# Designs tried in a protein design run: peptides against a protein of PDB entry 3V4O. Part 227

Target 1, 234 residues: chain A of PDB entry 3V4O
Amino acid sequence: DQPLAKDKVALLIGNMNYREHPKLKAPLVDVYELTNLLRQLDFKVVSLLDLTEYEMRNAVDEFLLLLDKGVYGLLYYAGHGYENFGNSFMVPVDAPNPYRSENCLCVQNILKLMQEKETGLNVFLLDMCRKRNDYDDTIPILDALKVTANIVFGYATCQGAEAFEIQHSGLANGIFMKFLKDRLLEDKKITVLLDEVAEDMGKCHLTKGKQALEIRSSLSEKRALTDPIQGTEY

## One batch from the design tools (peptide; made by RFdiffusion4, then SolubleMPNN)

Design b2_p30_6_s1 (from b2_p30_6, 15 letters changed)
Fold by OpenDDE base, seed 4:
Structure b2_p30_6_s1 (fold): chain B 234 residues (1-234), chain A 30 residues (1-30)
Amino acid sequence: as target 1 above (234 residues)
Amino acid sequence: MVELKAEGPEPKTEEEKEEVRKKQLEELEK
């Protein structure tokens, strides 16, 4: 019994050229490469770079409009970020220094909105730092999430740690994407796929002790990124 | 529907991509 997606939609955001924060390099390459891979998986992909807060919010809104019952939704973010009280915040390029929650997009809020769409699968791939932002003491009031059992988080780094990019080559990926891209097309349950990516990262001497993939999931069905779209003949 | 804001620095051909990947892997194995 092969799971089917009504449709597959992905939003990829890579923020690099920050105005008030250190510039990044990897998101450019990572977003581009991931876009091409997801296209091969028949995802409808929107890929955007260097988004302001306004642009990011608009992009998320547009992304949500493409989601519906049974649709697979994937959100990828590469850029600066932080995590406070279990909430992940994506930092727009025009965020002030220091940035606060009101300047950023909360991933868990996006998840809530995705759940309202009755999606078939919600995948978040977050390639950002997860250190606490001491300049933000706000505790976000998040609405209770529904029990949909279709949620997968792939954090490029463990809680409280940093995500790194390889600087030896102009075309180098971030560490997370370096390993993710090699397995992304595999026909496996998404949690299994990510677990294998985590193992690959753990075997790399350059990554060991520096960056580890964290997977958080509530996925009761064998959903894969390779799942066919309903109505398509295979 | 696929929308890209920028093409990025990635090689355009699969062959070029594979070469880059290979080089990157080799670098990681050093």
Scores: peptide ipSAE 0.015, ipTM 0.332, DockQ to the pose 0.077
Fold by OpenDDE base, seed 1:
Structure b2_p30_6_s1 (fold): chain B 234 residues (1-234), chain A 30 residues (1-30)
Amino acid sequence: as target 1 above (234 residues)
Amino acid sequence: MVELKAEGPEPKTEEEKEEVRKKQLEELEK
């Protein structure tokens, strides 16, 4: 009755030390905390910080090599980003100012490639701004996605909105991670879990009206990050 | 304390904005 993962693999990218853009602080702590949590969930986690375009592309390629039929894939990104026409773009640290799509990694392209691997679950946690980049005049023509009904997007912000950091006691977390970390280990359907995170964000006076989690999902099965790996005993 | 994490780049001039818009519209019309 309980869904099983063939394996669980996560790629975490935190970009903060941009060359031509404002530096960020939260990705460092956020990636660290998420790494520890996902490892507790028996994810194989690759965590990388401050990646150039070349390094990001390589990291994604290597991540994809670890994916296979039934594998749970999770991509987390914290850094600068933008969204044009529903396509999310992650900005490498060496991106020019202004950056364009050719300088960035398109999340939906990664999703397509993940689908080709016949993954059991595709989770994207994107902690970046989702404002339109007016410098990017490219309309990506993406191949149609397969109907896999196993996709979950957790956007740290609403479409067209900005992401924020919370500084507390000398530590700076992204708002999204602040609330996500409290629930990530719960044995719940991932969409339910994220919905609760969204509610927590909405109830907090610091974030209410400033940042809201957006969940997009086609997940048709009760899959959780806590799902056991096939052939393993817990 | 809540701080802005990131922001997207903005065109430097209105002319640049218009040029981008024009190109985008042209692509949509294809």
Scores: peptide ipSAE 0.034, ipTM 0.548, DockQ to the pose 0.069
Fold by OpenDDE base, seed 3:
Structure b2_p30_6_s1 (fold): chain B 234 residues (1-234), chain A 30 residues (1-30)
Amino acid sequence: as target 1 above (234 residues)
Amino acid sequence: MVELKAEGPEPKTEEEKEEVRKKQLEELEK
């Protein structure tokens, strides 16, 4: 039987104009293009740029309020970030230099909260660096996650690696979005779709050996971003 | 050319950014 979503909700965050860190360009175009694609997939999409810590926390809270049993939730982030002890941290534009975990938003904490909503699918697309933050020596103690088998992580880079963008005369995408946008509308299991994106990145001479997509998932059902919303005509 | 991420264009004012954010939130809540 065709899997159905109760609803489909996405939060897209692009941070570029950092106060105390290098500024970025790609998030603007990437957020815009992903917004348009997800809307074609009947997602309810809120897209935000250049969020402070306070604004990011509020955005996540509002996003969580729209999640419920069987809802597909997608979180996309493009900006500065780091990964310590398997935990991914998104960096707000007003983060100090150096930033620490207390200044940032932990993705795994957001996942925990999404699981409490009994969502049908949890997708995280993280276009950020995954290097260790040497200035943060704290080990976050997180509550154990539930076993829901409905989780997909798409990391734009390998663990410990950096993310890149393609520069040209006009507006340019990050490398991850360049390949993702070509396949995002395909009616395929989300893990299969992302795996094909990873292959495309690996075959391209511009990205081969520079940036590789990492897929981490626990998904026991054939769920796709194209899945229809329950109660709608399809 | 492949490079590390750098600064991009932005809406004219913070007020304009906020209006866009509000509209998007309203659409999401429908």
Scores: peptide ipSAE 0.043, ipTM 0.373, DockQ to the pose 0.108; fails the geometry check
Fold by OpenDDE base, seed 2:
Structure b2_p30_6_s1 (fold): chain B 234 residues (1-234), chain A 30 residues (1-30)
Amino acid sequence: as target 1 above (234 residues)
Amino acid sequence: MVELKAEGPEPKTEEEKEEVRKKQLEELEK
């Protein structure tokens, strides 16, 4: 039986114009391209650029309100970030220099809240650096995650590594998005799809030895981004 | 400091960004 989604909702955040940090360029193009693709997959997509801490928190709150039992939730982030002790932090554009966890949004906290909504699928696509922030020595005490077996993380880079942008035809994409966009519409289990993206990245001379996709999942069902929405005719 | 490396197109103006935000919200409400 084909898995069904009650609904499909995506929040895309691209942060570029940082006040106290180097400006980025790729998130603009990446968010737009991903928006168009996800819409073709019948996702309800909210795409936002250059969010302050306040705006990011509000966006996440609004996103969570759209989640419910059986809903597919996808969070994409492109911007500055870091990873400390297995926790991923998204950096708002108004974050101070140096930024700390209190200035940032913890992805795992968002995941916890998504789990409370009893979603059908939780997909995180994080196109950010995963290096440790030495200025943040706080060990966050996170509540234990529930065992939902419906979580997929696509990290654009390996743990402790950097994410890169590439210029193509005068425009810059993140390396991750360059390969993801070619396969995103395929009717495959999301983990299989991402695995193929990882292979494509590995074969490319530009990315070999520089950036590798890391997939972490507990997905126990054959769920795809192409799964039909309940009550809709496909 | 942790950063992404590379150059891309120039970012949109603040007004353009706001318009994009508005459009995205409107589309979600449909």
Scores: peptide ipSAE 0.035, ipTM 0.354, DockQ to the pose 0.046

Design b2_p30_6_s2 (from b2_p30_6, 15 letters changed)
Fold by OpenDDE base, seed 3:
Structure b2_p30_6_s2 (fold): chain B 234 residues (1-234), chain A 30 residues (1-30)
Amino acid sequence: as target 1 above (234 residues)
Amino acid sequence: MKELKAPGPEPKTEKEKEEVRKKLLEELNK
C-alpha cells in the first residue's frame, strides 16, 4: 500500500573552485557522502564537481532526460548562490564578479521542467546562501508552475540568511550535510525526515541564530526516499 | 556557503586561523 517510484534519479553538484569568488571546501565531502547514501537508497546518481555555466546547463538537461512519469527526481547543490524575489540561483564556477541571473541557473525554472515530465516526486536540497544579490535587479519572468503536490525544498538556511562551513585543512562536512547524513536513510516521509534534521541542527550552538534549515513543501502523499522502485518487489 | 568564523578578532597568521578552525570543528562534533 506504500507509494512506489517508477525510478529514482539524482543529480548532485558541488562547486568549490570558483574563478572570481571565494573558494569553498565542504562541497567535495558533502557530494561524496551524499552520493554513497543515495546509492544505498537505490538512486541512480550523477555526481559532478566544479561546473561551468555551460557544464551545469548540460548536466541539468541530461538529468531531465532521465525523468519520466512517476520518477523520483532529486537535485542537490552545494556552492555559492543567492535568492532574488523567491527564486534560487546556483552559481557556476566561471561566473563573473559580480554575477547576475543570466550567469546562473534558476532552480524554479528547473522545477518547471521537471513538472513537465510528470515526476512522482521533486526534491531540491540547496546548500547555499539565500541572501539578496544587490548587483542583479532583474525580475525574472518564469513560466507558471503546475499544481502537482509533489515538491519538497530543503534549504540549508532560511530566507535572507547564509549557509556555513568550517574551512578546516582536513575533510569536513558543511553544517547542513553534517546533520542530514545522519537521518537520510530513515524510512520516513521526506518532509518529516527534514523536520527532524532541522531540530538536530537547531541544537547546534555554533550556528544558533546564524543558520536554520527551512522546509518548503507541497507534498500530498507520504513519499520517502526509501520508497521501493516499481517492479523490484516481486 | 561561507566560512564560519569564531567570534572576536580574526587571527593574524594562517597557523592561528587553523587552530581556531580545529577548535570549531571539535565543538561541532561534540
Scores: peptide ipSAE 0.559, ipTM 0.921, DockQ to the pose 0.752
Fold by OpenDDE base, seed 1:
Structure b2_p30_6_s2 (fold): chain B 234 residues (1-234), chain A 30 residues (1-30)
Amino acid sequence: as target 1 above (234 residues)
Amino acid sequence: MKELKAPGPEPKTEKEKEEVRKKLLEELNK
C-alpha cells in the first residue's frame, strides 16, 4: 500500500556569511534548488539564509509548530558544522571563534522534538563537515530518543570527514547537492534514493577519499519524498 | 563545508585561485 503523509514540511537553512569563520558560497544555490525541488514534491518549504543562533533557534521552533502526527519533516542544512560524540551541530553565522555546543544547534535535539510530534518521517540532510571540534569538550546529555523507526540521515560526508564546495565566482552547487538534486524527485524509498546518490557521488574522482555520503536510517517503512499527502488528489 | 582544493601548491593570486576553481568545476561536471 502506498504510504501517505498527513503533510510535508521542510526547513532549509543555508549559512554562508559567517562573521568569524570562512565564508561559503554553495548554500545559496543549494537552498534555492532544493527549495524548488521540494516544492515540486508538494512540501511546504521554509528557506532561510545566514541565520544567527537566535534566528536559527526560532526557525526550528516555527518549523516544529508545523509538524504533527503523520507529517513528513525534512531539515536541510548547509554551512559549517561539526560532530562530537555522535551529535551533529549546525553553526550559526554569528558563532564565535572557536564555537562551542552552546553556540550551535544540535540536530539530535531537534530530532527528539520532532519525535514528540509523532511525525511520519524525519529526514535530515546535513551538508556540513563532521569533524570533531577540539575546542568543545562538552558532552551533551540528550534526552533519550524514541523508537519511531522513521528517521533518515543523509550526511554529505562520513564521520570525521569534511564536506566540500567549489567556491567559483559563478553559481555552483556543493558536492552533496550536485548529486542529490539529480535524484531527489525519484519515486523511491528515501534510503534507496540516498544510496543511489551515494553511488553517484562515489564516482566523483575529485572527492574520492575526501568526501562520501553516509546514510543513517532506522526507517522501517517504504517512505518516499514523493508520497502523496492525505486527502489530496494528483 | 569547506573549499575543495586542487592538489599541488596553493595558488596565491585571486586570478589563479579562480582559474583553479574553474578547472575543478569543469572536472566536476564531466
Scores: peptide ipSAE 0.567, ipTM 0.922, DockQ to the pose 0.760
Fold by OpenDDE base, seed 4:
Structure b2_p30_6_s2 (fold): chain B 234 residues (1-234), chain A 30 residues (1-30)
Amino acid sequence: as target 1 above (234 residues)
Amino acid sequence: MKELKAPGPEPKTEKEKEEVRKKLLEELNK
């Protein structure tokens, strides 16, 4: 009765050392810790740091090759980003200043490609700002999405808002990962898990009114990151 | 991501910035 994953694959990208934009610190720690957690959940994890546009596109392509019918796919991104017209754009480290959509990777386009693979679950964890990029007036033409009812977006912040980190000299998580990591291993429906993370983050006085987790999902089944892989003992 | 800033005037020196960051981190971890 429990949902099963044919396999579980995750791509984690952390961009910090931007060439033309402010450097970040948290993605290093966040990617590392999330990698360890997802491996405990039997995910096949590819973790990459400081990717150029070319490298990011290649990484996504390779990630997609690992997806197939019933596979759980998770994409995590930590870095600079923006959102225009409901489309999320991940910014490569070699993006120009200002960057435009043509320089970035559109998450919704990746989702479309994931749907073509008939995945069992598509999870996006986006630890980036979601402010509109006024320097990009391009209106993306997106391919139509299928009604798969297996999509979960965990945004580190609300639409039009920013995601934060504390750039301490020591190792520290970003705000989102600080709370996410404490619950990620729980055997709960992924949307329920993220909702609890949202509540935990909501108690943080430092980010009240500044950053709040947003969950956007179409998930009709009780799927969890802890779901066992088909053919394995559980 | 963006650096979280403490309320008030911006620290001028890197040393001051680091102290502010330290305090913010302590608050975050309470």
Scores: peptide ipSAE 0.552, ipTM 0.918, DockQ to the pose 0.760
Fold by OpenDDE base, seed 2:
Structure b2_p30_6_s2 (fold): chain B 234 residues (1-234), chain A 30 residues (1-30)
Amino acid sequence: as target 1 above (234 residues)
Amino acid sequence: MKELKAPGPEPKTEKEKEEVRKKLLEELNK
């Protein structure tokens, strides 16, 4: 049976022009290219660049308003980030140096809210570093997640590792997006698709031992980004 | 994300940095 999405909604955030942290380049291109790809997949895409904490929180709130029962929700983030105790934090462009969890957006909190919307699929594509932030010793107490069996995390890198870009003067993707974009349109279960991306990335000698895609999922159904929207003729 | 750097001594000038980046990009696209 072909799974159907009630709708498909994606929020893409690319932070590159940080005020107190090293500037990045890839998020611009990555967000742009991913936007085009997801639109080809009939996603309703909101793409935003260089968001402050306030703007990021607002964007997430607006994104959540578009989610509903059976809707496919995809959150993509490219920028600085960190991971403490299994919690992923996206860093706004106006984050202080050093930043703490209170300055950042916790992905797991967003996931919780997405689950409350009874979404059909929750996909997180996080192109950020996952090193521990030593300046943040707080342990976030998060509400227990529901067992929805519809969650997929595509981490651009392994836990405790870094995600990379080549800051060439010309247009260039980050490492993660370079490989992701080649397979994103494939009609495959999203976890299978990401696994293939991981293999492709693994062949890159430049990032061998430095960056590797990590997939964390609890997806019990064969859900794909190519799944048709319910009631739509193709 | 962070900038991927080539192994070895860091380039001193922006021109040198750009050349290194170019080479890295070429290698990435192989």
Scores: peptide ipSAE 0.507, ipTM 0.898, DockQ to the pose 0.755

Design b2_p30_6_s3 (from b2_p30_6, 14 letters changed)
Fold by OpenDDE base, seed 2:
Structure b2_p30_6_s3 (fold): chain B 234 residues (1-234), chain A 30 residues (1-30)
Amino acid sequence: as target 1 above (234 residues)
Amino acid sequence: MVELKAPGPPPKTEEEKEAVREKLLKELNE
């Protein structure tokens, strides 16, 4: 009774060169390495860098077109972001300063749309700041999410914390990717895998007290990124 | 890395959506 994916599709977004916000470096390498890893897991991967709001919305729309019943969908984002009222917002490179929800993409809205596709698994890996944006007082009215047991959120930072980036050499990974890449190919339930990543991060003196991985999940099945695609030999 | 490009205006019908999906999948598999 091994779970099977109808297909596997991933959208990876790395925003670095912000116009009105501090520039980042890690997303470039992180997106690249994650792309390679996910391809080894037979994901169809779309990777994009430095997206404007318009481009991000288009990318998400196109990503959603690739989703269907039983498809594993993975969205990875590395860049600036914030969290208000339990909603995560990805910040496009052309976002104003200060940015507001109308300038950003709400992850939960994307999740809603993914649920409408009846996906087999919805994974969000968010390497972004999760501090509250005090400049955005708008309470987004989001449609209620369907009660599904196939959602996994991996937040590379705890609520209220900023994303930590190692500024050493030009090709350094972000903290999250540094540990994720060591375990991503393991044949384990995705939540178990992420939990192990979280533990690894917690044990590292370089990350301890600086950045932690938070996992939110409703996943009730033993679904893994390594799950074979239906119709393929494994 | 595969760069996603919008094929045009967003599809409206299910048939159009499927056509776009197939096209995109083909591109992703190249």
Scores: peptide ipSAE 0.021, ipTM 0.457, DockQ to the pose 0.015
Fold by OpenDDE base, seed 1:
Structure b2_p30_6_s3 (fold): chain B 234 residues (1-234), chain A 30 residues (1-30)
Amino acid sequence: as target 1 above (234 residues)
Amino acid sequence: MVELKAPGPPPKTEEEKEAVREKLLKELNE
């Protein structure tokens, strides 16, 4: 039986114009391209750029309001970030230098909240650096996640590595988005799709040995971003 | 591309939450 989504909702955040950190360029184009693709997949897409901590938290809260049982939720982030003790942190544009966890949004906390909504699928696409932040010695105490076989993480880079940008014709794309956009519309299990993206990145001379996609998944069902919404004809 | 503005303060009441949800859905469908 083909799985169905009750609804499909995505939150896309691209942070570029940091106050106290290097400016980025790729998130603008990446968010734009991903928005267009996800809309073709019948996602309800919220796309936001250059969010402060307060704005990011509010955006996540509003995103969560759209989630419910059986809903497909997708969170995409492009910007500065770090990973400490297995937790991924998205850095707002107004984050201080150095930033700490209290200034950032923890992805795993968002996942917890999504699980509480009993979503049908939780996809996180994180296009950010995953280096450890040595200036943050706080270990977040997170509640145990529910055991749900519906979680997919796509990390643009491996743990401890940086994500890079490619500029073409005056526009810059993240390397991850460059390859993701070519396959995103394929009717395949999301983990299979991402695995193919990973292979594409691995074959590219620009990224070989520099950036590798990491996939973490507990997805036990053949769920795809192309899955139809309940009540619709397909 | 529809660029939404940053959301306002988080809703506190259920009524406010529903209003925000409705507004967001409307904006997404534009």
Scores: peptide ipSAE 0.007, ipTM 0.372, DockQ to the pose 0.016
Fold by OpenDDE base, seed 4:
Formats: C-alpha cells, sequence, structure tokens
Structure b2_p30_6_s3 (fold): chain B 234 residues (1-234), chain A 30 residues (1-30)
C-alpha cells in the first residue's frame, strides 16, 4: 500500500559565475539548502556548482547511470535558462553570448533518457528563466515520450517569465527555494506538496504579479519524496 | 556537497553500467 522507491537519487546544479552573462547569487544557497533537505529524505545527492557545458553533460550522464527501475530521480537546476517551443534549456557557465541550444542542455532530452531507465518517479525542479531565446530558432526534434505517468515538473516561474532571487547584501535564497524549503519534508504526494508551495508563493506580496510556480505533471500514483527505500527500515 | 567524477570511459554493457552505479553510490554515501 505504501509506495516504495528502489533508491532515491538527486542531481543538483547551481550555475552562478557565468563568463559571458550576468552573475547570480541565489543558486549557491539554494543548492546548499536543498542538498541538506534531500539528504534528510535519504536521497543520494550530487550537488555541483558552476558547471561548464562539458561538465554539465558529464554530470547528467553520471546521474543517469545511477537511475534504474523503480528509482526516484530528482533533477534540480538553478541558473540561467530559456524555453523555446516548450523545451527548457539549462545554460552552462561557459556558454557564449548569445547562447544557442547547441551550447545548452535540453531538459526534455534528459527526461527521455530517464524514462528509458524505468524510474519510479521523475521530478524536475527548474529555477530558471523561461523566456524565449530570440537568437535560437532551432526546433528540437524530440522522440516520443513513453506514457509512464510518473513525471513532475516544477517551474519556478511561468512560461515566458523570469525567475527572480531575493536581493540582499549577503547570501539569500531564491524566491522559489524560500517557499519550497518550508514544505519539502512533508509526507505528501509531490504534486500536492508543490501545489501548496505555489499557494504560499501566491500569498507573498514580494512575488505577487511577478513570479508564480507552474506545476506540470503526469503522476498517477501517490508518490512522495518521503517514500521509504525498499529494503530499508519501514 | 558531493562531486561526481567520471572514473573512466563510459560503460557500454548493462553489467558495466551497474558496476559504475554501485561504485558511485558508495562514493555518495561517504
Amino acid sequence: as target 1 above (234 residues)
Amino acid sequence: MVELKAPGPPPKTEEEKEAVREKLLKELNE
């Protein structure tokens, strides 16, 4: 009756120190806090900062190697990004200005590869801009996804909008992480949990009319990040 | 934070992939 994970693996990427683009601050703290939270949930967490294109591709490849049938996979990204034709692109720190899809990592391609692993749950948390990149008119040809009904996307901002970080003199969380961290440990279906985070963001005067969480999911089972790992203490 | 490092050439067979997975999991638990 209680859903079980074969294992739980997370890859967290925070890109801040871009060479040819504005530097960011929030990813450092956000990755750090999310790492600690996911470890409390018994995730195997790999956290990386300021990755080049080569390093990002390698990190994703290694992450995919950790996935298997029934494994919970979570990918978190904080950094620059864009969205063209429904495809989300993560921007490496060494990306040129302007950047194109060939310089970036397509999230949907990663999802396709995750599905091939027959994972039990695929969660994407993307704290990046979703604005269209006018310098890239390439339409990615993505293979048809399998109907696995185990996919959850949390976009820190609506389509076509920008993600923001709280501006402080010191280190501070991004807006998305500010609210996510308060609920992440709750034993709830992941889509319900994210929906509550969205509500919290909507009540905040700092984000009202500026940034809203978008949830896109196909999840037919009551899967939670708190689900125990099979073979461990129940 | 845990850093992933590629130990060598990419695995090709399922057995090799599993071996890499196990190795990485051990490293992540350290």
Scores: peptide ipSAE 0.018, ipTM 0.422, DockQ to the pose 0.015
Fold by OpenDDE base, seed 3:
Structure b2_p30_6_s3 (fold): chain B 234 residues (1-234), chain A 30 residues (1-30)
Amino acid sequence: as target 1 above (234 residues)
Amino acid sequence: MVELKAPGPPPKTEEEKEAVREKLLKELNE
């Protein structure tokens, strides 16, 4: 039997115009492209650009209000970030230099809150740097996560590596989105789909050895972004 | 692109949360 989603909700955040950090270009186009694709998959999509810490926290809180039992939740982030002690941090545009964990949003904390909603699927697509922040030695005390087999992480960069983007034109996609957009509409288990994206990135001479997709998942069911919404006939 | 806007103060009760959810979902579908 094909799994069904109670609903599909996505929050897309693209941070590019940082106040005290290098500006980015790709998030604008990537958020736009992903928005259009997810809408074709019947996702309810909220897209936001250049969020301050306060705005990001509010956006996440409001996103969580849209989640419920059986709902498919997707969080996409493109911007600066880092990973310390197994925790991933998204950096707001008003973050100081250097930034610390108290200035950023922890992805694992968001996951915890999503689990409390008993969602049917939790997908995180993070196109950000995963290099360690040497200026932040704090270890966040995270509450124990519930054991759920419905989580998928896609990291567009290798652990410990900086994000790489091709900055040839103002309308060029990021590398991750370039490959993701070609397969996102396919009716496949989300982990299989992302694995194929990873293979495509690895075969491309432009990205080989420069950027890779890391997948972390605990998905025990054949859930796809194409899964129908309950109560709808297609 | 759809800008996320939550109406009013943050909901406190489960009923209020559901009401906000429904409202937001309707807006997203328009």
Scores: peptide ipSAE 0.021, ipTM 0.502, DockQ to the pose 0.015

